# Designs tried in a protein design run: peptides against a protein of PDB entry 8OXM. Part 120

Target 1, 371 residues: chain A of PDB entry 8OXM
Amino acid sequence: FKAEFRLAGGVNLPKIIDCVGSDGKERRQLVKGRDDLRQDAVMQQVFQMCNTLLQRNTETRKRKLTICTYKVVPLSQRSGVLEWCTGTVPIGEFLVNNEDGAHKRYRPNDFSAFQCQKKMMEVQKKSFEEKYEVFMDVCQNFQPVFRYFCMEKFLDPAIWFEKRLAYTRSVATSSIVGYILGLGDRHVQNILINEQSAELVHIDLGVAFEQGKILPTPETVPFRLTRDIVDGMGITGVEGVFRRCCEKTMEVMRNSQETLLTIVEVLLYDPLFDWTMNPLKALYLQQRPEDETELHPTLNADDQECKRNLSDIDQSFNKVAERVLMRLQEKLKGVEEGTVLSVGGQVNLLIQQAIDPKNLSRLFPGWKAWV

## One batch from the design tools (peptide; made by RFdiffusion4, then SolubleMPNN)

Design b2_p15_6_s4 (from b2_p15_6, 5 letters changed)
Fold by OpenDDE base, seed 3:
Structure b2_p15_6_s4 (fold): chain B 371 residues (1-371), chain A 15 residues (1-15)
Amino acid sequence: as target 1 above (371 residues)
Amino acid sequence: RLEAIVAELEAILKE
């Protein structure tokens, strides 16, 4: 490794290091402390398997349907190395940066990101009806701008069109794969966009197998398909390329049911893979002060010796694992709300659920459902 | 070789 490191910022003070590979190439890496990267590593392996299935199918291969992956090397339960995603930016950083975000640049008369946040926080403990009304007011006064990402980065019209298609395909593939795996916590900082490819990179994979539904504020959408995500697709929105790519991805997933179930079963029963939602993790995810105030959670891991009878924990865990496998099997059969749907019917239901302002208004304010 | 890399990275995390 090079002797110099840089701080990436944030609560865990991750270190950016440069290393020289056996090929003589320099590569930037992010070394994280105080973070369990095992779940990220496992989910990256599952994404690689999904990519293998997508490459075997001629229709998904021709469309270049892939979920972007990054290298993760877990070192311990609290440390690891990630591939630094060079040339990526969080979609939240592009859209809602305090100084020069795209919303401020293109819509200077709209509500600020802070005003939107404040309005939704004021109603966080209110009824679903009050949340919906305030969410609709926020949405009316905070109009989408993510179309400008591709327009700023790709000045040539032919390149611009190709990159907008790459973006739309990336959203479709990651949305369907993410839904099948029950991937949660898809806030605007956990989704990166590559400035060269226009493809999405999903990071922080710590909420999987629908564990987002057991958060203090339950997740109500199958994936992120908010107004800016849709605006990045251009004039057709969710229709045409996006819908067809979702259907083709879902078709491959459903036709690979046995393989996906076998893989997920092995992972769910791996004693080294804790995918279950911990109450402390749930609090951390939804009590994040949005202000950059360094609340060091001194989460000493030592106090989890609550003497729950080992037998009752194992029985509870096994019942949760069985329920996750059963729900995964239902998704892969197209069973939604007790009804068997076609691929097109299932994809349509998921799109409608993801864009429904009633579902979006119920999300935790830190998820920024208006973006 | 992997153990040496892990030890070097753990040292970098402690600095």
Scores: peptide ipSAE 0.022, ipTM 0.553, DockQ to the pose 0.031
Fold by OpenDDE base, seed 5:
Structure b2_p15_6_s4 (fold): chain B 371 residues (1-371), chain A 15 residues (1-15)
Amino acid sequence: as target 1 above (371 residues)
Amino acid sequence: RLEAIVAELEAILKE
């Protein structure tokens, strides 16, 4: 390893190290400490399976529909090496960096990212109506700018168009695959964009199987389809390419129901794979910036033996796993709110749910639903 | 070899 490391931003202070391989090639690696990369590794395997299914279908293969994956090597329960996605940036860093963020550069008279966050934090404990009103005010004074990502990176008009199309396809594929798997915690720091391909890389996969719905502030959207995410698609927004790519991805997922259920069933009952939301993890994910100083997550699993009989814990786990499998089966059948939908109907419902300002206004302020 | 890499990475994480 090189003696020098860089800090990646984040609570766990992951270290970016350069490693010289036995092949003489330098490889940038992200070393995470105090993080269980096993869930990331498992979810990457599921994404690879989804990619295999998408490559088998002629229509999804022609559209190059893939979810971007990265290599995860878990080393311990608290350490691992990630392949650092060289040439990726968090969408949050591009959009809302304090000094040089795209919102500040292109919309200097809009609210600052800090002002938006402050306004939404002030109403965090208020009614849904008050949250909605403040969210609409924030959105009016914080206009989307993500269209400028491709314009800055791709000066040739033909390349620009191809990259905007690649971005739109990446959003569509990851949104539908993420919905099927119940992927949560899709805040602006957990989504990277590749500066060369314009494809998205989803990181920190620790909220899956709809466990985001049991957070202290429940997740109310199926995936991130916020105003900046839509702005990056260009003038057509969610219509045309995005919708068609969602429908084709959903069609492949629904036609692969048996395979997906079998894989997820094996994972849910794997004793080495803890996918369940625990209260400490829930508090950590929705911790307020003001409280960051005192809660060192010494994840000392002090096994506070809640002497729930081992039988009651196992029965509770099995009931959660069964509910996850049932909900996955419903999604793959197109069952939404007790109604069987066509692929187009289901995709339309999910898009409407994801863009609804009422749903977006109810999210945890740290998710930054106005971005 | 893997244990040595893990130990080196754990040392880097403690710095």
Scores: peptide ipSAE 0.021, ipTM 0.528, DockQ to the pose 0.035
Fold by OpenDDE base, seed 1:
Structure b2_p15_6_s4 (fold): chain B 371 residues (1-371), chain A 15 residues (1-15)
Amino acid sequence: as target 1 above (371 residues)
Amino acid sequence: RLEAIVAELEAILKE
């Protein structure tokens, strides 16, 4: 390894390191401490399987529908190495960086990202009606700018158009695969965009199997399809290419039901894979920036052996796993709200749920549903 | 070799 490292920021202080392989090639790696990368590694394997299914189908292969993957090497329960996604930027960094964010550059008279967050935090404990009204005010005064990503990065009009299509296809594939796996809403820092391909890379896959619905502020969308995500698709938004790519991805997923269920079943019952939401993880995922100061986790190793009978824990786990499998089976059958939908009907419902400002207004303000 | 790499990475994480 090189002796020098760079900090990637964040509470866990992930370190970007350069290593020379046995092949003499230099490779960048992100080394995370105090983070369990096992879930990321498992989700990457599931994504690789989904990609294999998508490549076998002629319609999805022709559309180059793929979910971007990265290499994960878990080193311990609290450490691992990630492949550095060279040439990627968090969409949140591009959009809402305080110094040079696209919102500030293109919409200098709009609310700042901080003002938007403050307004939504003030109503966090209020009614859904009050949240919706404030969310609509925020949205009116914080207009989408993500169209400018492709315009800045791709100056040639033909390349620009191709990259915007690549982006739209990537959003579609990741949205449907993410819905099937129950990844839910994705924080804007956990979605990277490749500056060369315009494809998305989803990182930090710590919420899966609809565990976002059991957070203190439950998720209300099947995937992130916020106004900026849609703006990046260009003038057609969710219509045309995005919808068709969602439908074709959903067709492949539904037609692969048995394979998907079998693989997810193996993963859910893997004793090395804890996918369940714990209270500490839930608090961390919905922590306020102001609350960052005092939660030194004094990991007082007073793990009080609450001798919860191993039997009761195992029974609770099995019931959660069974519920996840049943819900996965419903999704793969097109069962939504007790009704069997066609692929087009199911995809339409999911799109409508994801873009509904009533659903978006109910999300945790820290996840910035207005972005 | 893997243990040595892990130990080196853990050392880098502690710095």
Scores: peptide ipSAE 0.021, ipTM 0.530, DockQ to the pose 0.033
Fold by OpenDDE base, seed 2:
Structure b2_p15_6_s4 (fold): chain B 371 residues (1-371), chain A 15 residues (1-15)
Amino acid sequence: as target 1 above (371 residues)
Amino acid sequence: RLEAIVAELEAILKE
């Protein structure tokens, strides 16, 4: 390794290091401390399998429907190395950076990102009605700008159109696969965009199998399809390319039901793969920015020494795993709210749920549902 | 060799 490192921003202060490979090539790596990368590694393998299924189907292959993956090497329960996604930026950094964010540049008379966050934090403990009213006021005074990402990065109109199409396809594929796997915590820092391809890279895969629904503030959307995410698709929004790519992805997932169930079953019963939500992880994910100073997250993975009788733990775990598998089977059959839907009907319901201001207003303020 | 790499990375994480 080189002796110099750079800090990547974030609570866990990940370090960017340069290493020389056996091939003499320098590679940048992100070293995370105080983070269990095993879940990320497992979810990347599931995404690779989903990509294999999507490449086997002629319709999804023709549309180049893929989920972007990265290399993960877990080293311990608290450390690992990630492939540094060179040429990616968090969508949150582009949109809502304090100094030069796209909202401030293109909409200087709108509410600041800080004002929006403050307004939503003030109503965090209020009724759903009060949250909805304040969310609608925030949305009215914080208009989407993500269309400007492709316009800034791709000056040639033909390239711009191709990259906007690549973005829309990436959102569609990751949204449907993320929904099937129950991927949560899709805040604006956990979604990177590639500045060359306009494709999304989903990071921090620590909330899966709908475990976001058991957080102190439950997740109420199937995936991130917020106003800026939609604005990046251009004039057609969710209609046309996005919807068709969601439908084609869902067709492949539903037609691969047996394979997906078998893979997820093996993962859910893997004793080395802790996918369950614990109270400490829930507190960490939904902590207030003001509380960051005192809670040194000594997420001691060792505090599993709550000596519940081994038999009661195993029975409780098995019942959770069974419920996850049942819900996955329902999704793959198109069962939503007790009704069997067509692929088009299911995709339509998921889009409507994801864009519903009532669902978005109920999310944890740190998720930034107005972005 | 893997243990040595892990130890170096853990040392880098402590600095």
Scores: peptide ipSAE 0.022, ipTM 0.532, DockQ to the pose 0.035; fails the geometry check

Design b2_p15_7_s1 (from b2_p15_7, 7 letters changed)
Fold by OpenDDE base, seed 1:
Formats: sequence, C-alpha cells, structure tokens
Structure b2_p15_7_s1 (fold): chain B 371 residues (1-371), chain A 15 residues (1-15)
Amino acid sequence: as target 1 above (371 residues)
Amino acid sequence: MERLEATVAELESLL
C-alpha cells in the first residue's frame, strides 16, 4: 500500500488508497470504516450469478446484457475494501453539481437543484395531491439533460450511438435485476456511469429485498427510471431497445427462478448477513445531509440491550426471510398485485410504475425523483 | 438534430 490516502468525502470519510499488487500493477481502492460492506459483497455475488445466467442465454448474450460489478472485501462488520470504479462518475455529480452540473450548463434558466429540493421538502409532510402538483411544477421547470452525457463524452456519431445503446442496455439490465432483488429507487450519487463504456455501476447496495418499502418515506417505484435516466436513452426513451432489453432480462430471470430462489435463500439465512432494515439505518438513509456539514450524529447507541429473547428475534427474522422469498417467487412467476402477467405485461407494469409522476412525487425528496 | 434523432430512432427500432 502507498503511505498516502485521499478522502472521498461523505459522512463515513472513506479513504482512497493506492496499492501495488504482487503482479506489479497499481490498483486504487476505497477503504470504508464504520460501514458494513457485507451486503454490498453479497449483492455483487448475486449480480455475478445474474450475469452468468444472462451470458448463457443466446438473446441476452447477443445484446451484451450485464450488470456491472466491482470487488468488495469486507474486513469486519464495520469496515472493508472496495474496488475503485476507475473512469466512473456519479450521475448526480454530472447532472446536479452546483458549479458545473449539466442542468446548470444546458438549462441555466430552469430551477436550480437546490430550488427543486427546497420546493419538494416544503411539501414533504403534505398530501399526495400537493406533492404531485409541486412535483409537476418542478418537472416543468427542471427539464432533463442526461442526453448530453453521451454527446459530451463521445464525439464520433457511430461511437455515440453505440454508447447510448450500451447505456440503455445497462439501465434495462440493472432495472430488472434490481427489481427482482428489491433494490428499489437509487440515490443519484449511488449510480455511477462509466465515462468510456456508458454503462452504469450501482454502488452502496445497503437497501435490498424491498426494504425501501419500510423506510420512513416508503419507496413507490420498482427501480429508478426518472426523467434524466430516460433522457440518456435518447428520443425513443423507454420504448424500443430499453423495453426489449427489460423483457429479455425478465425472461432469463423467470426461466432461472429455481436457481435464483436457491441462492437468495442461502443468503437470507446466512447468520453473517444482516439484510434487514434497522430503524437507525432507515433514519440515516433519509436524513443524510447532502451538504458535507459534519453533523456527527452522536448516535450514542446506548446499548440498551433490548434483551428481546433470542428466540423471538430468530422467529421474527425467519418470518421476514420467508416473506422476502415468497415475494421473490411471485416476481419470478410474474405475479403482480395478485395477477399473473406475461413477461411483456410485467415489464410494462414495472415501467409504468417507475415513470408515473404520482409514484415519483411520493418518494423521499432527498432522493431527487425529479432528476 | 431532428434528422439525426429520426435516423437514430429508426436504427434503434431495428436493434
């Protein structure tokens, strides 16, 4: 390891370190402290399995449908090392950076990201109707710009087209796999885009198995398919390539249900893997100050050992795991809202749910559903 | 821009 480190910013102050491997190659790594990387590591294993299934199928292989993965090495329950996603940028940094974000550059007369957030925070405790009206006003005055990512990065028209297609395929694959695994909505800082491939890398996988539905503000979308995410696909949006890639991904997932269920079952019953949402984690996920102001939550975790009988904890955990497996089985059978859907019907429902302004307006304002 | 977008939409319909 080199003796120097950089800070990556954020509440946990992760350290960027450079190491020389036994092969003489320099590798950048992210060292996280006070963070449990076991869930990220598990989710990366599930993604690798999904990729193996997608590569075995001729149609998904021809479309190069893959979810991007990175290496995670948990060192303890509160620390680990991540592969640095070199040549990636958070989509939130590209879109809504205060200085040089694409919205400010391409739409200087629109609302600022701060104005949008303020408007949505003011209605956070209001009715769904009031949230919807303000969300529509925000959307009207904050027009999508993510199309400019590929236009800035890829000047050759043939390369630009290929990379926009790679982006669309990456969104489709990650959306369907993310839905099956219950990743829900994704904060714009937790979606990286590769500046060379235009593929997405999903990071910080601390919400899975529909645990986003039990947040203080429940998730209302199956995956992030906001206006900027759609704008990056170009003029066809969710139609054509995106829809077809979602359908082909869903076909492979549904046809692999037994394999997926077996692996997720092993992971859900692993006593070393706590995937359940605790109240403190839930509060933290929806109280993150976006500004680097060191509000150290003095979580005096007074270890009030709620000596809940170990038996009652285990029984409650097992019942949650069973419900997650049942819901996963329903998804893989195409059971939505008590109805069995075809692959095309299920994918259509999920797309409609994900793009519905009524669902988007109900999301936690800190997750920026207008971006 | 519009002609390029139309050609791209046509190409995307074929892929």
Scores: peptide ipSAE 0.006, ipTM 0.352, DockQ to the pose 0.015; fails the geometry check
Fold by OpenDDE base, seed 5:
Structure b2_p15_7_s1 (fold): chain B 371 residues (1-371), chain A 15 residues (1-15)
Amino acid sequence: as target 1 above (371 residues)
Amino acid sequence: MERLEATVAELESLL
């Protein structure tokens, strides 16, 4: 390894290291401490399987529908190495960076990202009606700008069009695959955009199998399809390319039910894979001060062994795993709220749920549903 | 194995 490292931003201060391989190639890596990368590694394997299914289908292959993956090597229960997603930036950094964010550059008279956050935090403990009203006020005074990402990065009109199409396809594929797997915690720092391909890379996969619904503030959307995410698609928004790519992805997932169920079943019952949301993890995810204050959460995991009888823990785990498998089977059958939907009907419902300002207004303020 | 363990230990010492 090189003797020098850089810190990546974030609570756990991951170390960016450069290594020279035996092939003489320099490779950047992200070394995370105090983080369990096993779930990320498992989810990357499932994404790779979904990509294999998408490549087998002629319609999804022609559209180049893929979810972006990265290499994960867990080293311990609290450490591992990630492939550095070279040439990617968090969508949050591009959009809402305090100094040079796209919202500040293109909409200097709109509310600042801080003003939006403050307004939504003030109503966090209020009624759903009050949250909705303030969310609508925030949205009115914070207009989407993500269209400018492709305009800044791709000056040639033909390249610009191709990259905007790649972006739209990436959003569609990751949204549907993420929904099927119940991927949560899709805040603006957990979604990277590749500056060369315009494809999305989803990171921090520690909330899966709809465990976002059991957070103190439950997740109310199937995936991130916020106003900026839609603005990046251009004038057609969710219509046309995005919708068709969602439908084609959903069709492949639904036609691969047995394979997906078998894989997820093996993972859910793997004793080495803890995918369950614990209360401390749930609190940590929604207590993240986005403020620069170095509150080291010394998560002293005092193993308060709640000496629940091993039998009651095991029975509770099995019942959660069974419910996850049942819900996965329902999704793959197109069962939503007890009704069997067509692929188009299911995709339409998911899009409507994801863009509904009532659902968006109920999210945790740190999710930044107005971005 | 030894080279992997040494690499893991080097990486863990960086954490």
Scores: peptide ipSAE 0.021, ipTM 0.509, DockQ to the pose 0.031
Fold by OpenDDE base, seed 3:
Structure b2_p15_7_s1 (fold): chain B 371 residues (1-371), chain A 15 residues (1-15)
Amino acid sequence: as target 1 above (371 residues)
Amino acid sequence: MERLEATVAELESLL
């Protein structure tokens, strides 16, 4: 390790350290304190297993379908080391940065990001009908611009095409695997884009196994497939490459059911892995101060003081784990709303659910469903 | 641009 460190911004003041590997390469690392990286580490292991399954299948290997992973080394329940995702930017930073965001640059006459957020916050406690109407007004006056990411970064037409394809494949793979694992909290700061590869890196994996559905404002979409996410795919949108890559990913996941269930079962019953949503974590995730720049600390509620009978806690936990495993098995069988779907039927349902403005309008305003 | 986008969409249909 180098003798010097830098502070990253944010409440927990994580330390940026540079290390020289045995290969002579310098690598930047982020040392976090007051944060439980065990869930991130576990989810990264599951993503690596999914990547192994995708690499074994000829059709998904040919398409280079992978989830981007980063190294996580948990040191304690409140500390760890992360690989620094060098050459990545949050999609929110590119799209809706207050000074130079792509929406402001390319659509200067549209509503500002702040105006959109304010309008959606004003209706946050209103009816679903009022939320939908305001969401549609926001969407009409805030048009997608994420196509410009690849156009700015890749000036050569052949490279531009290759990178737009890499982006579309990355969205498809991460969306389907994220859905199978029930990955939530997919706001614009929890999704990074690599400026050289155009691939997505999903960070802050603290909401998994559909625990986003038990938030104070429940999650209503299977993954992030908002208008800017679709705009980054170009003129074909969700059709063609994206749909086919989703179907091929889903096919591999469904054909790997026994392996995925066994892995998730071991993780759900690991006494060292707390994946359950607690009320304090749920409140924290939806009371975040709107300062877009901060790496959100996970509130490890050490409040052991609720002497619930250990037996009632354990029985409640086991019943939640069983329900998660049952729902995972249903997804891997193509069971949606009590109906068995084909791979194409299941993928189509998920795409329709993810792009439905009625579902998007119901999300927490901090998720920025209009972006 | 339009002809390039059409050729790109055609290539994307084959991928």
Scores: peptide ipSAE 0.006, ipTM 0.396, DockQ to the pose 0.014
Fold by OpenDDE base, seed 2:
Structure b2_p15_7_s1 (fold): chain B 371 residues (1-371), chain A 15 residues (1-15)
Amino acid sequence: as target 1 above (371 residues)
Amino acid sequence: MERLEATVAELESLL
């Protein structure tokens, strides 16, 4: 490795290192400490399998429907190396950076990102009605600007159109596959956009199999389809290309039910793969920025030897795994809320759930549902 | 093996 490293920022202060390969090429890598990357590695393998299924189908292959993947090398239960997603930026960095974010540049008279966050934090412990009213006020005074990403990066109109199409396809594919796998924690820092391809890269895959629903503030949307995500699609929004790409992705997933169930079953019963939400992880994911000062992370994850008899742990784990598999099977059959839906009906329901301001207003304020 | 172990130990020493 090179002797110098850089910090990537964030709570865990991941280290950016440059490595010279045996081919003489420099490769940037992200070294994470205090994070279990085994879940990211497993979810990347599932995404690669989904990509294989999408490439086998003529209609999804013609539309170039794919999920962007990256290499993960777990080193221990608390450390690993990630492929650096070169030429990507967090959508949150582009949209809501304090100095030069697109909202500040294009909508200087709207509420600041800080004002929006503050307003939603003030109502965090309030009723759903009060959260909805404040969320609607925030949304009225914080208008979407993500259309400007493609306009800034792609000056040629033909290139701009193709890149906006690539973006829309990437959102559709990742939304449907993410929903099938129950991928959570889709905040604006966990979604990168490639500055050359306009495709999304989903990072930090530590909330999967609907474990976001058991967080202290439950997740209420199937995927991120917020106003800025929709604005990046241009004038058609969720209609036309996005909807059709969701339907074609869902068709391939539903037609691959047996394969997907078999793969997920093997993963859920892998003794090396802890996918369950624990209380410490749940607290960490929904910590307040103000609480960062006093919690020395001296809570060794080792000290909860809950001496539950091995038999009671295994029985509880098996019951959770069975519930996850049953819910995955329901999704792949188009069973929503006890009703069997067509692919178009299921995709429509998921879109409506994802854009519903009542669902969005109930999310943890750190998820930034107004962006 | 030894080069992989040395690389893991180098990476772990950076954490």
Scores: peptide ipSAE 0.021, ipTM 0.504, DockQ to the pose 0.031

